# Ledger of designs, part 114: peptides against a protein of PDB entry 6MBK

Target 1, 240 residues: chain A of PDB entry 6MBK
Amino acid sequence: GFEMVNFKEEGFGLRATRDIKAEELFLWVPRKLLMTVESAKNSVLGPLYSQDRILQAMGNIALAFHLLCERASPNSFWQPYIQTLPSEYDTPLYFEEDEVRYLQSTQAIHDVFSQYKNTARQYAYFYKVIQTHPHANKLPLKDSFTYEDYRWAVSSVMTRQNQIPTEDGSRVTLALIPLWDMCNHTNGLITTGYNLEDDRCECVALQDFRAGEQIYIFYGTRSNAEFVIHSGFFFDNNSH

## One batch from the design tools (peptide; made by RFdiffusion4, then SolubleMPNN)

Design b2_p12_8_s4 (from b2_p12_8, 6 letters changed)
Fold by OpenDDE base, seed 2:
Structure b2_p12_8_s4 (fold): chain B 240 residues (1-240), chain A 12 residues (1-12)
Amino acid sequence: as target 1 above (240 residues)
Amino acid sequence: SLEITGVPMDLT
């Protein structure tokens, strides 16, 4: 029903290969395809995760390191997904000197400096951990862990992390959702939820899409997007 | 050990 396409202005996105109707379930992603805190724990990162309190307390950082480990692994299951991720982001961590200077006259400068400071501190901490911790020896990034690597991974997670239920539905966890996050953003309603019975993320069409059209979704407030688990999808009944 | 704050939310 869709294909991945590199659009000139938007970068990678999804294009409909057939007509898709509003509210049609056109996209689903099983849990096994997600990059989650659990998959991080079950990866080569697992032993270090089990011994580092920061990785345990901060699921977003766990995802960032999971992403870096998988990127550095040629045979990673997620290589096709990782290769579609932007190499740079519009986050403050990628602001040029002139952009930062421009923002010095605004209140936003404090947030920019905060991100730089926090990210730099985290990098310095984990650089030491990776170099000295016994369980870091198996990590593919052991001999190559740069600030640029960490900046990229953190920015990837900041822009793409989502809250999903645990397998038993008792708690929430963090996940990157391949294929789904390839959809570019538009204004509208949340049309993505999690189906616990089938253990998959499900997305219904926000509107009608014709064959050949780019498929857009509404992410809501991006940075740890939260799915509606109990109420299902928000559909505007008046859109039809 | 350095006290590490959480990664802030994306501002964009």
Scores: peptide ipSAE 0.039, ipTM 0.717, DockQ to the pose 0.102
Fold by OpenDDE base, seed 1:
Structure b2_p12_8_s4 (fold): chain B 240 residues (1-240), chain A 12 residues (1-12)
Amino acid sequence: as target 1 above (240 residues)
Amino acid sequence: SLEITGVPMDLT
């Protein structure tokens, strides 16, 4: 029903290969395809995760390292997804000097500086961890972990992480959602939720799309997008 | 975009 396309100006997106009707479930992503804190725990990062309090406390950082480890792994299942990610982001960590200077007259500068400082400190911390911790020896990034790597991973997670339920629905966890997050943004209502019964993310069409049209979704605040777990949006043909 | 600042970046 859709295909990945590299659009000019917008980058990668999804294009309808057939007519899609509003509220039609056109896209779903099973949990097994997601990059989650749990998949991080089950990866080469797992042993280090189990021993590092910061990775355990900060799921977003765990995802960032998961992303870096998978990027550095040629045979990673997520390589096709990772290769579609931007190389740079419009996050504060990528602001140019002029942009930062411009923001000095605004309250936003404090957030920018805070993010720079925190990210730098995190990098320094984890650089040391990767160099010295016994469980870091098997990490594919052991010999190559730069600030640019970390900045990219953190920014990737910052712009793409979502809250989803755990498998049993008892808690929430963080996830990157391949394929789904390739949909470019438009204004509207959130039409994506998590179906616990089928253990998958589900996206219904915001509007009618004709064959050949780009499919847009509204994901609200992109970072930490919250899926409605129990009180989900109602679909005429879908129960959540 | 300044709108995307939101991930907790605190060092624990």
Scores: peptide ipSAE 0.031, ipTM 0.671, DockQ to the pose 0.074; fails the geometry check
Fold by OpenDDE base, seed 3:
Structure b2_p12_8_s4 (fold): chain B 240 residues (1-240), chain A 12 residues (1-12)
Amino acid sequence: as target 1 above (240 residues)
Amino acid sequence: SLEITGVPMDLT
């Protein structure tokens, strides 16, 4: 019912190949296709995860390392997804010196400096971990772990991480949602939820789309000072 | 945008 297309102004997005009606379930992504904290634990990163307190405490960093390990693995299941990710981001970690100077007169400068400092400290910490920890020896990034790698992975997670339920629905975890995160945004209502019975993310159409039209979704409002998880995802499939 | 980067990167 849809195809990936490079749109002139919006970049990559999804285009309808048939008429789609409002509230029609047109897109779903099973848990097995998601990059999650759980899939990170079940990967080559698992042994290190089980022994590093920061990876255990910070699911976003676990996802970042999962992304790096899979990117460095030619046979990774997620290679097709990873290849669709931007090589650079509009996050503060990519700001040039002049861009930072423009922010010096604003309150945002404090957030920028904090992010720089925290990211640098995390990199230094994990660089040492990767060099010294026994369970890091088999990681595909063992001999190639740069700050550029880390800032890319962190920025990818910052811009794309979502909250989803655990398999038993008792807790929330973090996930990257392939295919779904290719949809471009418009104003409206959140139309993406998680179906625990079928164990999948489900997206229903925000409006009618004709064949050939770009499909837009609403990712919701994102708040600073929160653990910025894309609010374009809710647990109740009936909350439309 | 800076707004989407509100992910706490604090070391726990």
Scores: peptide ipSAE 0.037, ipTM 0.728, DockQ to the pose 0.084
Fold by OpenDDE base, seed 4:
Structure b2_p12_8_s4 (fold): chain B 240 residues (1-240), chain A 12 residues (1-12)
Amino acid sequence: as target 1 above (240 residues)
Amino acid sequence: SLEITGVPMDLT
């Protein structure tokens, strides 16, 4: 019912191939297709994850490294997804000096500086880990781990991470949701949820779409908006 | 199903 299209202004998005009605379940993504903390643990990153306390404590960083490892792996299952990701982001880590100077007059400056410091510290820490830890030797990024790589991965996760339930529904975990996050956003109500019975992310149409129209969803506020510091998605008690 | 909503996420 849809196809991936590279739109001129918005980049990659989804286009309807048929008429889609409001509230129609047009898109679902099974858990096995998601990039999750669990998939990171089960990847080439797994041995390092099992021995690094920061990776274990910070699922977002685990996802960032998962992205970097998979990007560097030509046979990665997620290559088609990764290739759709932006090369740069409208996040604080990409702000120019003049933008940062402008923010000095705003309340956001402290959060921006915090993000800069945290990201720099994390990079420095993991650079050392990658250079010295035995389980890092097999990582595809072993010989090439730049700040630009880390900035990109962190920004990717920051703008696209979602909280989803664990398979048993007992806890929440972090996930990137391929295909779904290719939808460009519009204002409206969130029409995406997780179906535990079928173990999949589900998206229903926000409105009617005609064949040939771009499908927009409302997935909340992401940090790719101007001067947004942090963003993510979580499951709440909504009935949908 | 549980609705996915946007929320600020920290990198700390």
Scores: peptide ipSAE 0.022, ipTM 0.644, DockQ to the pose 0.078

## One batch from the design tools (peptide; made by RFdiffusion4, then SolubleMPNN)

Design b2_p13_3_s1 (from b2_p13_3, 7 letters changed)
Fold by OpenDDE base, seed 5:
Structure b2_p13_3_s1 (fold): chain B 240 residues (1-240), chain A 13 residues (1-13)
Amino acid sequence: as target 1 above (240 residues)
Amino acid sequence: MLEGTFPISLYIP
């Protein structure tokens, strides 16, 4: 019902190949296709994860390292997804000197500096871990772990992480959702949720889309994208 | 593509 297309000015997105009606379930992504904290634990990163308190405490960092490990693995299942990710971002970690100087007159500068310092500290910590920890020896990034790598991974996760339920629905965990996160955004309602019975993310159409039209979703006002657990979708008209 | 920004922080002594 849809295809990946490179749209002018918007980059990659999804285009309808048939007419899609509002509220129609047009896209679903099973858990097994998601990059999650759990999949990180079950990957080559697992042994290190089990021994590092920071990876255990911060799921977003676990996802960042999972992303880096998979990127460095030619045979990774997620290579097609990773190849669609931006190589650079317009986030504060990528700000040029002039942009930072411009922000000096605003309160945002404090957040930018804080994020930069935290990211740099994390990198320094994990650089040492990767160099010295026994369970890091077999990581595909062992011989190549730069700040640029870490900045990219952190930014990728920062811009794309979502909260989804654990398999048993008892807790929430973090996930990157391939294919779904290719949808560009428009104003509207959150039309994505998680179906625990079928163990998949589900997205229903925000509106009618005709064949050939780009499919948009509403990202919502999100600090970590939130999914409806146990039932339905969010239908709050949160202005974006 | 999905965009946004989420806070990241870590205290390292």
Scores: peptide ipSAE 0.021, ipTM 0.630, DockQ to the pose 0.046
Fold by OpenDDE base, seed 3:
Structure b2_p13_3_s1 (fold): chain B 240 residues (1-240), chain A 13 residues (1-13)
Amino acid sequence: as target 1 above (240 residues)
Amino acid sequence: MLEGTFPISLYIP
């Protein structure tokens, strides 16, 4: 009932190919198609993950390395998805000198510098790990791990990560949701959740969409300063 | 495409 389209002003988005009614389930993504901390653990990254405390403690970094490993793998299942991701981002890690200078007069400068410093420290740490750890030898990024690579992966995860339940529903984990994350944003209510019985992410239409119209969703409350993973994937706990 | 951001953890290795 939809197709990917490049919209002139908004970039890539989803367009309805038929009339879609409000509250209609028009999009679902099974767990097997998601890039998750669990899929990272089950990948070539798994052995290293099992021995590195930072990867274990920070799911977002695990996802970043998962992206880098899969990007460097020609036969990766996620190649079609990864190819749709931006090559660069409008995040602070990509700011030019003039943009940083402008921010010096704002309260945001401390957060920007903290992000720069933390990202640089993480890169330095993992550069050493990749060069010296035995389980890093089989990683496709072993001989090609630059700061630009890490910056891209971190920014990709930072802009696209979501919380979903674990397979048994006992905990939450982090995920990138292919196809779903192509929807552009509009004001409204969260209409995306996770169906544990069918083990899939489900999105219902926010409103009626006619054939040929762009399909919009509400991302929830997000900011550059706060780690706010929207809880909209849990309908039972949805405060909206 | 998703435009929202979630800052990377402030955890220092």
Scores: peptide ipSAE 0.021, ipTM 0.628, DockQ to the pose 0.054
Fold by OpenDDE base, seed 2:
Structure b2_p13_3_s1 (fold): chain B 240 residues (1-240), chain A 13 residues (1-13)
Amino acid sequence: as target 1 above (240 residues)
Amino acid sequence: MLEGTFPISLYIP
């Protein structure tokens, strides 16, 4: 019902291959396709994860390392997804000197410097971990772990992380949602939720889309990376 | 693609 397309101004997005009606379930992503903290624990990163307090405490960093490990693995299941990710981001970690200079007169400069400092500290910490920890020996990062790698990974997670339910639905965990996160943004209502019965992320169409049209979703207020878990889909009868 | 930033903790415990 859809295909990945590189749109000139918007980058990669999804295009409908058939007519899709509003509220139609057109996209679902099973848990097994998600990059989650659990999949990180079950990967080559698992042994290190089990022994590093920071990886355990900070699921976003666990996802970042999971992403790096899978990127460095030619046979990774997620290679097709990783290839769709931007090589650079518009996050503060990628600001050029001129952009930083421009921000010096603004309150934003403090946040930028904070991110720089924190990211640098994290890199230094994990560089040491990768070099010295026994369980890091099998990681593809052992001989190739640069600041640029880490910057990319944390930025990827920062821009794409979502909260989803655990398998038993008792808690929330962090996930990257392949295919779904390729949808570009439009104004509207949240049309994405998680179906625990079928153990999948589900997205219904915000509006009618004709064959050949780009499919847009509403990201909502993603300040907390919140996913619609228990409340289901929020549809206003007067929305479209 | 998602381009917005989501606040995350960058603190090292």
Scores: peptide ipSAE 0.021, ipTM 0.623, DockQ to the pose 0.051
Fold by OpenDDE base, seed 4:
Structure b2_p13_3_s1 (fold): chain B 240 residues (1-240), chain A 13 residues (1-13)
Amino acid sequence: as target 1 above (240 residues)
Amino acid sequence: MLEGTFPISLYIP
């Protein structure tokens, strides 16, 4: 019912190949296709994860390293997904000096600086870990782990991470949701959920879409400042 | 493309 298309201004998105009605379940992604904290634990990162307190405490960082490891792995199942990810982002970590100066007049500035400091500290920490920890020796990052790599991974996760239930539904975990996260944003309501019975992420159409139209989803109720911080953009028609 | 962190509603069967 849809296809991936590279739109000029919006990058990759989904286009309807048939008419889709509002509230129609048009997209679902089984758990096995997700990049999760659990898949990170089960990957080459697993041994290090089991020994590093920060990776254990911060699922988003675990996902970032998972993403980096999989990117560096030619045979990774997620290569097709990773190849669709932007090489750069409009997130605060990529802001030029003038952009930061502009944000000084906004409430977002403190969060931006916090991101800078935290990301730098995390990089410094993990650079040392990768260089010295025994369980890091087999990581594809051993000989090439730059700040740019880390910035990219953190930004990828920041812009794409989602909360999903664990397999037993008792807790929540973090996940990147391939294919689904290619949907571009529009104003509306959250139309994505997780179906525990079928163990899949499900997305229903926000509105009617005709064949050939881009399929949009709502990214959630956020201020423009929050979009800048978390997504790197201002939504001109943000009603929130 | 998805930007930001999105809460996913849990469908309770």
Scores: peptide ipSAE 0.022, ipTM 0.617, DockQ to the pose 0.127; fails the geometry check

Design b2_p13_3_s2 (from b2_p13_3, 6 letters changed)
Fold by OpenDDE base, seed 3:
Structure b2_p13_3_s2 (fold): chain B 240 residues (1-240), chain A 13 residues (1-13)
Amino acid sequence: as target 1 above (240 residues)
Amino acid sequence: SLEGHFPISLYIP
């Protein structure tokens, strides 16, 4: 149905290998393939998660540490996915001095500084935790946990996290969705949801795509000034 | 890819 391709201007994306009709279910990702807060709890990070209030309260940070632990694990199931992620990002945490100086003349500067301070504080906190907490001893991060590592992981989660239901559908949790997150964006309507019966993310085609065409999806309305979690997987609750 | 599409707020509770 599709293949991963590196497009000249857009980077990695998905290309149709056959004709796909509008509204056709062309892509699905089972829960077992997702990186979630639950998979973090079930990993080597689990014991520490169970004893740290911040990891428990902030699913995005739990995902960041899960991502770092899996990256540092040669036999991780998610190595193929992690290797497709950018090594650096165009997020505020990667801005150079001149870029930050330019932003001083804009209303965005307060949010940038807030993000810098919060990220630095989080790093300092968890550096101490990793160095001193008994359950951190077996983490692959024990002897190698830099601010650059943390910045990368936070930025990866910031740009790719999604809300999905828990397995029983009673709550919402956070997830990175391999393969699906390779689709590039176009204007339209949300065509991705979660099927609880089959326990998978499902994406239907926004339009007809011919063999050889890039497959685009709509991520939803976004603002560069917004620092919110988007829940694009619940059609009934989505705003267009 | 989803790069840049899902910014988050980073706060310590």
Scores: peptide ipSAE 0.021, ipTM 0.645, DockQ to the pose 0.060; fails the geometry check
Fold by OpenDDE base, seed 2:
Structure b2_p13_3_s2 (fold): chain B 240 residues (1-240), chain A 13 residues (1-13)
Amino acid sequence: as target 1 above (240 residues)
Amino acid sequence: SLEGHFPISLYIP
């Protein structure tokens, strides 16, 4: 097994409670535990989602609002997960003036400013939606929707969103994967896939881990984790 | 955590 631990410098992570062998299936997360576009549609956000073209077109924004709604809901199933999320991020939306000045002479500054601009536009749009749309009245965001809230939610989704198959495996959708996304990063190969038969994310060990060691995974070269879709994850294809 | 990994900025169409 494993346990959640707050590691110094690294924040929350997973620690092995027993010896885990390479290629061992040590972690799985059923779909019902995931925060997905579908769970957003089935939440208090559902009525608004069904009426707003932007939420429908941009699943990551739908997840951001889903995250905000659940955070504001004391009885949310995902409260334990949400409490593990950082309150701030090291992403461009949180850069201080000195960091921005440092990048000012670099090509990266254009991407930073673009992200600022886009996020600000999104906030302005949804602020208006929340204030005026009938289906926003039941949202816990109605009287308290700040830029800081939106920045946090967007950053949370941006850093943690994953592509998983739909239930029938015909398409892909976006998901936040509790517990799994607590694993910190190391170099290696992607050892996570989706098992459609059992309808769960599955992670096999990248290497041997001894009891008491932190469990690491490889995030890949992409910002978002990609899974083996349609056919699911085949453990015999694990190169570890 | 997946902190530090971020995609290209989203744009409202």
Scores: peptide ipSAE 0.022, ipTM 0.640, DockQ to the pose 0.048
Fold by OpenDDE base, seed 5:
Structure b2_p13_3_s2 (fold): chain B 240 residues (1-240), chain A 13 residues (1-13)
Amino acid sequence: as target 1 above (240 residues)
Amino acid sequence: SLEGHFPISLYIP
């Protein structure tokens, strides 16, 4: 019912190939297709993850390294997804000197500096880990791990990470959601949730979309993408 | 895309 399209101003997005009605379940993504902390643990990164306290403590960093490992793996299942990701971002880690100077007059400068400092420290730490840790030897990024790589991965995760339930629904974990995260933003209500019974992310249409129209979703006002768990969507007449 | 919608502060504890 939809196709990937490169829109002039918004980049990649989804276009309806048929009429889609409001509240219709038009998009779902099974857990097995997600890049999660769990999939990171089950990947080539797993042995290192099991030995590094930072990877264990910070799921977002685990996702960043998972993304880097998969990007460096020609046969990765997620290559098609990774190829759709921006090569650069308009986020603070990519700001030019003039942009940073402009921010000096704003309250945001402290957050930017903090992010730069933290990212640089993380890179330095993990550079050493990758160079010296026995379980890093088989990582596809072993011989090529630059700050630019790390900046990209961190920025990718920062802009795309979502909170989803674990398989047993007992807690939340972090995930990148391929295909779904191609939808561009519009004002509205959260229409994405996680169906534990079918073990998939589900997205219902925010409004009616006609064939040929771009499908938009509401990202919400949140620090991370949050899913509706066990409560359905934020629509009174939701059939799910 | 979700670019710019989920800013986070990264920290090594």
Scores: peptide ipSAE 0.022, ipTM 0.643, DockQ to the pose 0.050
Fold by OpenDDE base, seed 4:
Structure b2_p13_3_s2 (fold): chain B 240 residues (1-240), chain A 13 residues (1-13)
Amino acid sequence: as target 1 above (240 residues)
Amino acid sequence: SLEGHFPISLYIP
């Protein structure tokens, strides 16, 4: 009942191909299609993951490296998804000096600086790991791991990571949710959940959408500052 | 999405 469309200003989004009613389950994504910490462990990254403390401790970084490895793998199952991702972001890691100066007047500045420092430190650490660790030798990014690569991956994960339950429902893990994460944002309520019985992410329509209309979802309760930090944009009528 | 999402918890305890 929907199709991927490249919208002006908004980039890729989903457009309804039929009328969709509010609260209708119009989109679901099975676990097997998700990029998760678990799929990272089961990938070419697995051996390194098993021996690197930071990858083990920080699922978001594991996802970032998973994303980079899969991007560099021509036969990756997720190539179609990865190709839909932006090549760059409007997140703080991409801000120019003037943009950072502007943020100095906001409450977000400390988080921005923290993000810069953390990302730089992580890159330096993992650059060394990739160059020296035996289990990094087979990674497709071995000879091509730049800060730009890492910045992109971290930004991709930062803007798209989600918490989902583990298969047994006992814990939470992190996931990128292909197709679903193409929905652009509007004000409302979260209409996405995880169905453990069917082992899938499920999204119900926030409102009625007519055929030909863009399907929007509510990303969550965030301030504009948080949107800048985590999503890279301000929402004009953000009521949160 | 335009610039991506932010982290969403889909887990309902």
Scores: peptide ipSAE 0.022, ipTM 0.633, DockQ to the pose 0.099

